# Ledger of designs, part 104: peptides against a protein of PDB entry 5LHZ

Target 1, 78 residues: chain A of PDB entry 5LHZ
Amino acid sequence: QLLKSVFVKNVGWATQLTSGAVWVQFNDGSQLVVQAGVSSISYTSPNGQTTRYGENEKLPDYIKQKLQCLSSILLMFS

## One batch from the design tools (peptide; made by RFdiffusion4, then SolubleMPNN)

Design b2_p30_5_s4 (from b2_p30_5, 14 letters changed)
Fold by OpenDDE base, seed 1:
Structure b2_p30_5_s4 (fold): chain B 78 residues (1-78), chain A 30 residues (1-30)
Amino acid sequence: as target 1 above (78 residues)
Amino acid sequence: SEEEERKEKEEIEEDRELIQEIRELLKKLS
């Protein structure tokens, strides 16, 4: 399922999946998964707790920051 | 209040737009 893994300086690892999703493993130990065809996103905290966020709820600021970071990374790839 | 509800909905929309931006970028890569 893994297509390509890229190390991003000062961020962590970003992996493209064959499903069209991106899996980010941040340096703080957290993880984020976003997929083009899925309305929800998944976040795993450093302690291993996974939370799924839908499109009709507020996102915590730390999630927004990580999403902004991911956006910047993807822009560099384009 | 109605004003608080409006602000909350606006924030949710902004969060949704952020995720959609990422999804659009993903579509370009795949």
Scores: peptide ipSAE 0.543, ipTM 0.848, DockQ to the pose 0.783
Fold by OpenDDE base, seed 2:
Structure b2_p30_5_s4 (fold): chain B 78 residues (1-78), chain A 30 residues (1-30)
Amino acid sequence: as target 1 above (78 residues)
Amino acid sequence: SEEEERKEKEEIEEDRELIQEIRELLKKLS
C-alpha cells in the first residue's frame, strides 16, 4: 500500500509503496511504476493503456525522459 | 545492418542502466 506521497512541481505526484516500488502520476495523465526487485517497469499512458518494459528492449524517448525525471527526484530524497 | 544492430544494443544498454540506477536508488531509500 501507500507509504507517502510527495508533490513535485512541474511533474506531478510521486508515491512510495510498501512493496518498495515508486509510483509516479505525471501531470500529463501518464503513470510510471518502478520497483527495486522487479526487472520490468510499468508505464500507463494518458489513455489508460498499460505497457510493461523489460531490460532487453529499447525504451521510447518519452519514457526515458520520465525515468530521468524520476531519477532526479530520487536523488533529491537521498 | 551490423552498425544498426550495434547502435540498438548500445541504446538498450543505456536504457537498462537508467532503470538500474533508479532501482538502486529505490533500494537505498528502503
Scores: peptide ipSAE 0.543, ipTM 0.848, DockQ to the pose 0.853
Fold by OpenDDE base, seed 4:
Structure b2_p30_5_s4 (fold): chain B 78 residues (1-78), chain A 30 residues (1-30)
Amino acid sequence: as target 1 above (78 residues)
Amino acid sequence: SEEEERKEKEEIEEDRELIQEIRELLKKLS
């Protein structure tokens, strides 16, 4: 289920899953899961609360910042 | 207001574009 895990300085761990998803474990204890074939994203707060965000809703700024970070990481892999 | 609704829709679109960018990158890496 796990293809590759990469440590990213000042961010945390980014893991590519066999499902095609990327799973990021941030240093603050939060987690983010994004998958190409799924329209929603999954965010888990440090306290363990998980929330799914669809494509027709606003994203909290703190999640947006983490997504921007993920985007930059993926761009470096390109 | 109508203007506030427009702004909200714009923000949602921007958020969607960010997610879509990530998803497209993931497709390329698959």
Scores: peptide ipSAE 0.543, ipTM 0.849, DockQ to the pose 0.893
Fold by OpenDDE base, seed 5:
Structure b2_p30_5_s4 (fold): chain B 78 residues (1-78), chain A 30 residues (1-30)
Amino acid sequence: as target 1 above (78 residues)
Amino acid sequence: SEEEERKEKEEIEEDRELIQEIRELLKKLS
């Protein structure tokens, strides 16, 4: 279930879920899901391929960039 | 090599800290 969705200029849409997760739909067509109580993150590429990244592996640079962007968004919400 | 292993572990730790920063922010918003 959804709590709220926020449009972020030059980024896309960020949606807060009742589960405690945040779901970001980027303008490039990719998606990212992060949840406080879950050690892994989920990334969906523009072509629809989904990859889960755990806490004991290196992240691709494009994932890091999107996470940094998400961090900035969440700081704005606080 | 041991040097490569150390650097890889450092990168993994940095990535983990980035995700944890986001999770902490999510907790504050909950």
Scores: peptide ipSAE 0.545, ipTM 0.849, DockQ to the pose 0.811

Design b2_p30_6_s1 (from b2_p30_6, 11 letters changed)
Fold by OpenDDE base, seed 3:
Structure b2_p30_6_s1 (fold): chain B 78 residues (1-78), chain A 30 residues (1-30)
Amino acid sequence: as target 1 above (78 residues)
Amino acid sequence: SSEEQQKQLEEVLKKVQSFLENSAKLEEEE
């Protein structure tokens, strides 16, 4: 279930879910899900392929960029 | 509650930052 959705200019939509997850839908069609209490994050490419990443692994640059963007968004929430 | 929702957001933020920091450390080792 959706709690709150925020439009972010030149980025896309960021949504907080009742599950404790944050779901970002980027303008390029990709998606990112980060959930409290879950040790991995989920990235879905524009073609629908989903990849999960653990907290202690090297991340692709495009993933880091999107995570950094998400970090900035979350800081605005606080 | 709003407090619980905020705590969840903070946990997500910390997780994201942890992922980025750990990835950076691994790249430094390369």
Scores: peptide ipSAE 0.673, ipTM 0.908, DockQ to the pose 0.894
Fold by OpenDDE base, seed 1:
Structure b2_p30_6_s1 (fold): chain B 78 residues (1-78), chain A 30 residues (1-30)
Amino acid sequence: as target 1 above (78 residues)
Amino acid sequence: SSEEQQKQLEEVLKKVQSFLENSAKLEEEE
């Protein structure tokens, strides 16, 4: 269930779910889900492949970029 | 509640920052 959705120019849509998770739908067709209380994050590529990353691993550059973007987006929710 | 929702967002932000920091740390150790 959706709680709050915001449109971010040149990025896409960011949504806070009632679960507390943040769901970002990027313009490139990828998706990112970060859930409080869960030790991993979920990335779905444009082709639909989902990968979970742990908090103690090296991240692909594009994932880091999207996380940096998410960090900025979260300021919009505050 | 609104306070709980904001707390959840703060936790998400902290998590994102942790992921980035840990990744950077591991990369510098290479």
Scores: peptide ipSAE 0.672, ipTM 0.907, DockQ to the pose 0.881
Fold by OpenDDE base, seed 4:
Parts: C-alpha cells; sequence; structure tokens
Structure b2_p30_6_s1 (fold): chain B 78 residues (1-78), chain A 30 residues (1-30)
C-alpha cells in the first residue's frame, strides 16, 4: 500500500500510497488524506473524528493551514 | 511506473490548491 514515506520536521509524516493518495500524519495527532481522482478530502481530528470536505466549500482555518502545509510537502516529493 | 506516480502527486497538488482557492473565493463573496 505504501510507496514512500517522508519525515517532515515539525510537521510529521507524509506517505504516498499506491492508490494515488497522500496521507499525512501530523504531530498534533490529526491526519489528512487527499487522493487523486476523489472529489473530497478526509480530515481526522486528534480525537479520531473524521470529516470529509468537498472541493467547493468554505473550509475551517485549521483545515486550510493543514492543506497549505501539504502543498509545501508535495513539492518535496518532486 | 515512476511517471505515473509523479502524475498522481501532481494531481493531488492541483486538488489541494483548488480546495484552497475555492474556499477563498466563497469567503470573499460574503
Amino acid sequence: as target 1 above (78 residues)
Amino acid sequence: SSEEQQKQLEEVLKKVQSFLENSAKLEEEE
């Protein structure tokens, strides 16, 4: 399932999956999954609650911050 | 293949950027 995992200092772990997804495990205990070909993203809070967000909706600030971080991480895979 | 894997990463990046841009546009409309 795993293709490559990268440790990101002060952030956590980012993993590319064979499914085309990128899975980020943040140091605060939250998780983010973004997958090619899927119209939604998955966020799991530190308490284990998972929420899906669509591509055309307003996002909470903490989600936007995680996505901005992910954008920077993805450039590390190139 | 390596090329396919890179293509998948690029698609994920574009998706992330799209989510952020769309959210910003909706907030600006308020």
Scores: peptide ipSAE 0.672, ipTM 0.907, DockQ to the pose 0.875
Fold by OpenDDE base, seed 5:
Structure b2_p30_6_s1 (fold): chain B 78 residues (1-78), chain A 30 residues (1-30)
Amino acid sequence: as target 1 above (78 residues)
Amino acid sequence: SSEEQQKQLEEVLKKVQSFLENSAKLEEEE
């Protein structure tokens, strides 16, 4: 269930779910899901391929960029 | 509650920052 959806200019949509997860739908068609209490994050590429990343692994640059973007968005929420 | 929702957001933020920091450390070790 959706709690709150925010449009972010030049980024896409950021949504907080009732589960506590944050779901970002980027303009490039990719998606990112981060949830408290879950040790991994979920990234879905524009072609629909989903990959999960752990907290202590090297991340692809494009993932880091999107996480950095998400960090900025979350800081705006606080 | 709003407080619980905000707490969850803070946890997500901490997680994101942890992922980024850990990845950066691993890159320095390479």
Scores: peptide ipSAE 0.672, ipTM 0.908, DockQ to the pose 0.892

Design b2_p30_6_s2 (from b2_p30_6, 11 letters changed)
Fold by OpenDDE base, seed 4:
Structure b2_p30_6_s2 (fold): chain B 78 residues (1-78), chain A 30 residues (1-30)
Amino acid sequence: as target 1 above (78 residues)
Amino acid sequence: SSEEQQKQLQEVLQKVQSFLENSEKLEEEE
């Protein structure tokens, strides 16, 4: 279930879920899901391919950029 | 509750920061 959805200019939509997850739908068609209590993050590319990343692995630059963006977005929910 | 929701947001933020920091450390160790 959805708790709150926020439109972020030049980024897309960010949604907090009752599960404790934050779901970002980027303008480029990709998606990012980060959930409290889960050790991995989920990235879905524009073509629909989903990849999970662990907390102690090297991240592609485009993933790091989106995570940095997410950090800024999270401040909009408080 | 609102308190639990805010706590979960903080956990997500901390997780994101950990992912970024850990990735950077692994890259510097190469």
Scores: peptide ipSAE 0.668, ipTM 0.909, DockQ to the pose 0.852
Fold by OpenDDE base, seed 5:
Structure b2_p30_6_s2 (fold): chain B 78 residues (1-78), chain A 30 residues (1-30)
Amino acid sequence: as target 1 above (78 residues)
Amino acid sequence: SSEEQQKQLQEVLQKVQSFLENSEKLEEEE
């Protein structure tokens, strides 16, 4: 279930789900899902390949960049 | 509830921050 969707210029769409997850759909076709109570995050590349990352893990730069974007986006929900 | 929804957003934010901080720390150790 969708709770709230926010359009972010030059980024894409961010949606909060009733599950406690935030789902970001980036303009480049990639997706990021971060969920409260879940120890990992999920990234889906534009080609549909999904990778999960743990909290104590070195992240690819492109993942870090998108997480930085997400941090900024989350402030828009407040 | 709205309170729970806001709490979940904060948890997501904290998680994202933690992921970034830990990744930075691992990079500095390299």
Scores: peptide ipSAE 0.669, ipTM 0.909, DockQ to the pose 0.865
Fold by OpenDDE base, seed 2:
Structure b2_p30_6_s2 (fold): chain B 78 residues (1-78), chain A 30 residues (1-30)
Amino acid sequence: as target 1 above (78 residues)
Amino acid sequence: SSEEQQKQLQEVLQKVQSFLENSEKLEEEE
């Protein structure tokens, strides 16, 4: 279930879920889900392919960029 | 509650930062 959704200009939508997850829907059609208590993050590319990344692995640059963006968004929720 | 919601957001933030930092460290080890 959705708690609240925030529109972020030039980025997309960020939603906090009752599960403790944050779900970002980027303008490029990709999605990112990060949840407290879960050791991995989920990225869905615009074509619908989903990849999970662990906490101790190298990340593609575009993933790092989106995570950095997410960190900035999270500060907007506070 | 609002307190729990904020706690969850903070945990997500910490996780995101951990992912980024760990990835950076692995890259520096190359």
Scores: peptide ipSAE 0.669, ipTM 0.909, DockQ to the pose 0.907; fails the geometry check
Fold by OpenDDE base, seed 3:
Order: sequence, then structure tokens, then C-alpha cells
Structure b2_p30_6_s2 (fold): chain B 78 residues (1-78), chain A 30 residues (1-30)
Amino acid sequence: as target 1 above (78 residues)
Amino acid sequence: SSEEQQKQLQEVLQKVQSFLENSEKLEEEE
């Protein structure tokens, strides 16, 4: 279930789900899901390939950039 | 509830920050 969706100019859409997850749909076609209570994050590339990352691993630069963007977006929900 | 939903949001923010910080530390160790 969807709770709240926010449009972010030049970024995409961010949606809070009833599950406790935040789902970001970026303009480049990629997606990011971060969920409370889950120790990993999920990234889906524009071609549909999904990769999960753990809390204690090196992240690709493009993942770090999107996570940094997400941090800024989350402030818009408060 | 709205309180629980706000709590979940804060937990997501803290998780994102943790992932970024841990990744940075691993890079510094190289």
C-alpha cells in the first residue's frame, strides 16, 4: 500500500509504503528500495536487474550518489 | 499510526546514513 508520494524535480518520485519502506523511482529508470527492519537495500537498474547490498560492503559510486539523494529526499517527508 | 510511520521513516534515514558511512570507512582502509 502507498502512503505518500513526492515528486522531486530532476530526480523522480519517492513513495513511502505501509510496509515501512521508501521506494524511489529515478528519472533514469532505476529504482531504490530501503525498508525499515531489513538489513539490506535493493537497487534495480534501468534494464530490470536487481541487486541487494548489505550494510558492511563497499558501494558503487552510482549507488552512493542515489543514497545521498535519498537522504535529502527523506527530509521532505518530515 | 502516523507516529509509527514517522518512526519507520527515521529508521530508513538512519539506515541510509549507516550504509554510506560504512562504505566510506572500507574505502579508507584501502
Scores: peptide ipSAE 0.668, ipTM 0.909, DockQ to the pose 0.862

Design b2_p30_6_s3 (from b2_p30_6, 12 letters changed)
Fold by OpenDDE base, seed 3:
Structure b2_p30_6_s3 (fold): chain B 78 residues (1-78), chain A 30 residues (1-30)
Amino acid sequence: as target 1 above (78 residues)
Amino acid sequence: SSKEQQEQLRKVLEKVQSFLENSEKLEELE
């Protein structure tokens, strides 16, 4: 279930779920889901393909960019 | 509770930062 959603200009929507997860829907159609207590993050490409990345994995540049963006968004919630 | 929800948010932030840091370290080792 949805708890709180915020619109971020030129980025998309970020939503905190009741589970504690954060769900980001980017303008390019991609999505990120990050949740504490889970050892991986979930990325869904615009075509709907989902990939999970571990915490000790070299990340693609586009993933790093979106995670950096997410960090900035999370600071907005505080 | 609001405190619990905020704490979960903080933990998500820490996770994201950890992922980025670890990826950077692996890149440096290449």
Scores: peptide ipSAE 0.672, ipTM 0.908, DockQ to the pose 0.925
Fold by OpenDDE base, seed 4:
Structure b2_p30_6_s3 (fold): chain B 78 residues (1-78), chain A 30 residues (1-30)
Amino acid sequence: as target 1 above (78 residues)
Amino acid sequence: SSKEQQEQLRKVLEKVQSFLENSEKLEELE
């Protein structure tokens, strides 16, 4: 279930779920899901392929960019 | 509750920052 959705110009939509997870739907069609207490994050590419990344691994640049974006977005919820 | 929801957001933020920092550290070691 959804709690709060925020539209972010030139980025997409960010939604907090009742589970506590944050779900970002980017304009390029990709998606990112992050939840505390889970050892990995979930990224879904525009073609629908989902990849999970661990908290102690090297990340692709495009993932890092979107995580950095998410950090900024999270401040919009506070 | 609103307090719990805000705490979860805080935890997500810390998690994201941790992921980025860890990735950077591993990259520097390569």
Scores: peptide ipSAE 0.672, ipTM 0.908, DockQ to the pose 0.890
Fold by OpenDDE base, seed 2:
Parts: C-alpha cells; sequence; structure tokens
Structure b2_p30_6_s3 (fold): chain B 78 residues (1-78), chain A 30 residues (1-30)
C-alpha cells in the first residue's frame, strides 16, 4: 500500500509505502526500492530487468547517482 | 503514526548513505 507520493521535478515520483520502504519511479523509466532492515536494494531498469544490490558491494555509477538522488529526496521529506 | 513514518524515512536515508559509503570504500581498495 501507498502512504504518500511526491512529485519531484526533473526526477519523477517518490512514494513511501506502508511497509516503510521508499519507491522511486524515475523519468527514464527505471525504479528503485529501498527499505531499512533489508540487506539489499532493488533496481529495475527501463527495460524491466530487476537487479538486487547488497550493502557491501561496489555499485555501478548510474546506481550511485540514483541513490544520491534518493538521498536528496529523503531530505525533502523530512 | 507520523513519528513512525518519519523514523522509517530516516532509516532508509541511513541505509542509502551506507550503500554509497561502502561502495566508495571498496573502490578505494582497488
Amino acid sequence: as target 1 above (78 residues)
Amino acid sequence: SSKEQQEQLRKVLEKVQSFLENSEKLEELE
């Protein structure tokens, strides 16, 4: 279930789920789901392919960029 | 509650920062 969705200019939509997870739908068609207490994050590419990344691995630059973007969004929520 | 929701957001933020930090550290070790 969705708690609230926020439109972010030049980024897309950020939604907080009832589970506590944050779901970002980027304008490029990719998606990111992050939830505390889970050892991995979920990234879905524009073509629909989903990949999970662990908290102790080297991340692709484009993933890091999206995570940095998410960080900025979360600060806006606060 | 609003407090719980905000706490979850904080935890997500910490997680995101952890991911970024860990990735950076691994890169530096290369």
Scores: peptide ipSAE 0.671, ipTM 0.908, DockQ to the pose 0.925
Fold by OpenDDE base, seed 1:
Structure b2_p30_6_s3 (fold): chain B 78 residues (1-78), chain A 30 residues (1-30)
Amino acid sequence: as target 1 above (78 residues)
Amino acid sequence: SSKEQQEQLRKVLEKVQSFLENSEKLEELE
């Protein structure tokens, strides 16, 4: 369930769930879900395909960019 | 609680940073 949602201009929406997970809905239609205690992150492409990435693997550039963006967003929640 | 929620956010941030750092390290090994 939703705890807090933040609109980020030129990015999309970022939401913290009551579980502690952070859910980002990007303007391009993609999504990221990151949660502490889980060994992977979830990326959903605009077409709805979901891919989980482990903590010790090479990431596609577009994933890295979105994660970097997420880092910046997380600072806005504080 | 608010403190717990903030701690979870901190942990998420640490996770994201870890993922990025690990990916960078692997890329440097290529």
Scores: peptide ipSAE 0.672, ipTM 0.908, DockQ to the pose 0.892

Design b2_p30_6_s4 (from b2_p30_6, 11 letters changed)
Fold by OpenDDE base, seed 3:
Structure b2_p30_6_s4 (fold): chain B 78 residues (1-78), chain A 30 residues (1-30)
Amino acid sequence: as target 1 above (78 residues)
Amino acid sequence: SSKQQQEQLKKVLEKVQSFLENSEKLEEEE
């Protein structure tokens, strides 16, 4: 279930779910899901491939860039 | 509630920052 969706210029859409998770749909077609209490994050590439990353691993640059973007978005809501 | 939703948002932010920080540390160890 969706709680609130926010359009972010030049980024895409950020949505808070009733589960507490944050779901970002980027303009390039990729997606990111982050939820408290879950030890991993979920990234879906534009072609639909989903990969989960743990909290103690090296991240690809494109993942770090999107996480940094998400961080900036979340800080706007504080 | 609004408080619960805001707290979850804060925890998501903390998680994101933790992931980024941990990744940086592993890169510096190389």
Scores: peptide ipSAE 0.672, ipTM 0.908, DockQ to the pose 0.917
Fold by OpenDDE base, seed 5:
Structure b2_p30_6_s4 (fold): chain B 78 residues (1-78), chain A 30 residues (1-30)
Amino acid sequence: as target 1 above (78 residues)
Amino acid sequence: SSKQQQEQLKKVLEKVQSFLENSEKLEEEE
């Protein structure tokens, strides 16, 4: 269930779900799902492959870039 | 509620920042 979707220029769409998760759909076709209370984050590449990352592992640069972008988006809503 | 929704967003932000911080820490150790 969707609560609110926000269009972010040059990024894509950020949606808050009733579950508490934030779902970002990037312009490049990738997706990111982050939810409080879950120990991992979910990244889906444009080809549909999903990878989960834990809270204490080295992240690929492209993942860090997406997370940094998400951080900026969330700060705009604070 | 709006308060609950905002709190969830805050928690998501904290998680994102934690993931980034931990990743950076591991990179510095390399």
Scores: peptide ipSAE 0.673, ipTM 0.909, DockQ to the pose 0.941
Fold by OpenDDE base, seed 4:
Structure b2_p30_6_s4 (fold): chain B 78 residues (1-78), chain A 30 residues (1-30)
Amino acid sequence: as target 1 above (78 residues)
Amino acid sequence: SSKQQQEQLKKVLEKVQSFLENSEKLEEEE
């Protein structure tokens, strides 16, 4: 279930779920889901392919960019 | 509660930052 959805200019939509997860829907059609207590993050490409990344692995540049963007969004929520 | 929700956001932020830092460390070790 959704708690709050906010529009972020030049990024897309960021939603906090009742589970505590944050779900970002980017303008390029990709998605990112991050939740505390879960050892991985979920990225869905525009074509619908989902990949999970662990907290101790090398990340593709495009993933790092989106995570950096998410950090900025979360700071705005605080 | 609002406090619980804010705490969860904080934890998500910490996780994201950890992922980025860990990835950077692994890249520098190459």
Scores: peptide ipSAE 0.673, ipTM 0.908, DockQ to the pose 0.925; fails the geometry check
Fold by OpenDDE base, seed 1:
Structure b2_p30_6_s4 (fold): chain B 78 residues (1-78), chain A 30 residues (1-30)
Amino acid sequence: as target 1 above (78 residues)
Amino acid sequence: SSKQQQEQLKKVLEKVQSFLENSEKLEEEE
């Protein structure tokens, strides 16, 4: 269930779920889901393919960019 | 509660930062 959704200019939508997870829907059609207490993050590409990344692995540049963007968004929520 | 929600956001932020930092370390070691 949804708690709060915010529109972020030139990025997309960011939503906090009742579970505490954060769900970002980027303008390019991709998505990120991050939640405390789980060992991985979820990325869904525009074509619908979902990949999970662990905390101790090398990330693709485009994933790093989106995570950096998410970091900035989360700071806006605080 | 609002406090709990904010704490969860903080933990998510910490997780994101951890992912980025760990990835950077692995890239530097590469």
Scores: peptide ipSAE 0.672, ipTM 0.908, DockQ to the pose 0.897

Design b2_p30_7_s1 (from b2_p30_7, 16 letters changed)
Fold by OpenDDE base, seed 3:
Structure b2_p30_7_s1 (fold): chain B 78 residues (1-78), chain A 30 residues (1-30)
Amino acid sequence: as target 1 above (78 residues)
Amino acid sequence: DEEEKKEIEEDRKLLEEIRKLVAELQEKLS
């Protein structure tokens, strides 16, 4: 269930779920899901493939960039 | 490789920051 959705210019949509997770839908068709208390994040590429990334691996640069963007968005929510 | 370990650590810190922010948002719901 959706709690709050925010449109971010030149980025996409960021949605807070009642579960506590945050779901970001980027303009390029990719998606990120982050849940508090879960050590991994979920990334869905534009072609629909989903990959989970944990704390013991190198992140692709494009994912780092999206996470940095998400960080800024989350600060706006506060 | 020590350089690779450093990169992994930096990425871990990024993930941790994100999760902390999400947790803070969740606390504000109650």
Scores: peptide ipSAE 0.623, ipTM 0.891, DockQ to the pose 0.844
Fold by OpenDDE base, seed 5:
Structure b2_p30_7_s1 (fold): chain B 78 residues (1-78), chain A 30 residues (1-30)
Amino acid sequence: as target 1 above (78 residues)
Amino acid sequence: DEEEKKEIEEDRKLLEEIRKLVAELQEKLS
């Protein structure tokens, strides 16, 4: 279930779920999900393909950029 | 190689930062 959703200019929507996850829907059509207590993240590309990334692998640059953006968003929630 | 290990470590730190912030946000619900 949705707990709180915020619109972020030039980025998209960020939603906190009751599960503890944060779900970001970017303007480019991609999505990012980060779950509290889970070591991996989920990225869905605009074409609908979903990939999970863990802590022992290199991240694509576009993922890093979105994570850095998410960092700023999360600070806004606080 | 060493360069790969360093990059993976940097990425790990980024992930940990994000997860930490998410966890802190979750704790505010308690």
Scores: peptide ipSAE 0.624, ipTM 0.891, DockQ to the pose 0.802
Fold by OpenDDE base, seed 1:
Structure b2_p30_7_s1 (fold): chain B 78 residues (1-78), chain A 30 residues (1-30)
Amino acid sequence: as target 1 above (78 residues)
Amino acid sequence: DEEEKKEIEEDRKLLEEIRKLVAELQEKLS
């Protein structure tokens, strides 16, 4: 279930879940989910395709950009 | 190769940073 949702200008919506995960819905239609205690992240492209990325692989630049954006978003929850 | 390994390591560090921030946020809920 949802705990808190925050609108982030020029980014989209960021939601904190009861599970501890953070779910970001970007304006471009993509989504990113990061869960505490889970080594991989989940990315869903605008077309609905979901891909999980771990810590032993090179990340696409667009994923890294969104992760860097997420860092800034997380500060908003602090 | 070594260059690829370095990039993977950098990406790992980014992921770890994010995961730490998420974990800290979770701790604040407790």
Scores: peptide ipSAE 0.623, ipTM 0.890, DockQ to the pose 0.795
Fold by OpenDDE base, seed 2:
Structure b2_p30_7_s1 (fold): chain B 78 residues (1-78), chain A 30 residues (1-30)
Amino acid sequence: as target 1 above (78 residues)
Amino acid sequence: DEEEKKEIEEDRKLLEEIRKLVAELQEKLS
């Protein structure tokens, strides 16, 4: 269930779920889901393929860039 | 190798930062 959705200029939409997860829908069609208490993140590419990334692996640069963007967004929620 | 190990550590810290921020948001709802 959705709690709050915010439009972020030049990024897309960020939504906080009642589950505690944050769901970002980027303008390029990709998506990120970060769940509190879960070590891995979920990334869905524009073609619809979903990949999970954990804490003991090298992240693709484009993932890191989106995560850095997400950190800025999360500060807006507070 | 050591370079990869360092990068993995940096990426882990990034993930940890994000997860902490998400957790803090959730705590505010509690």
Scores: peptide ipSAE 0.623, ipTM 0.890, DockQ to the pose 0.779

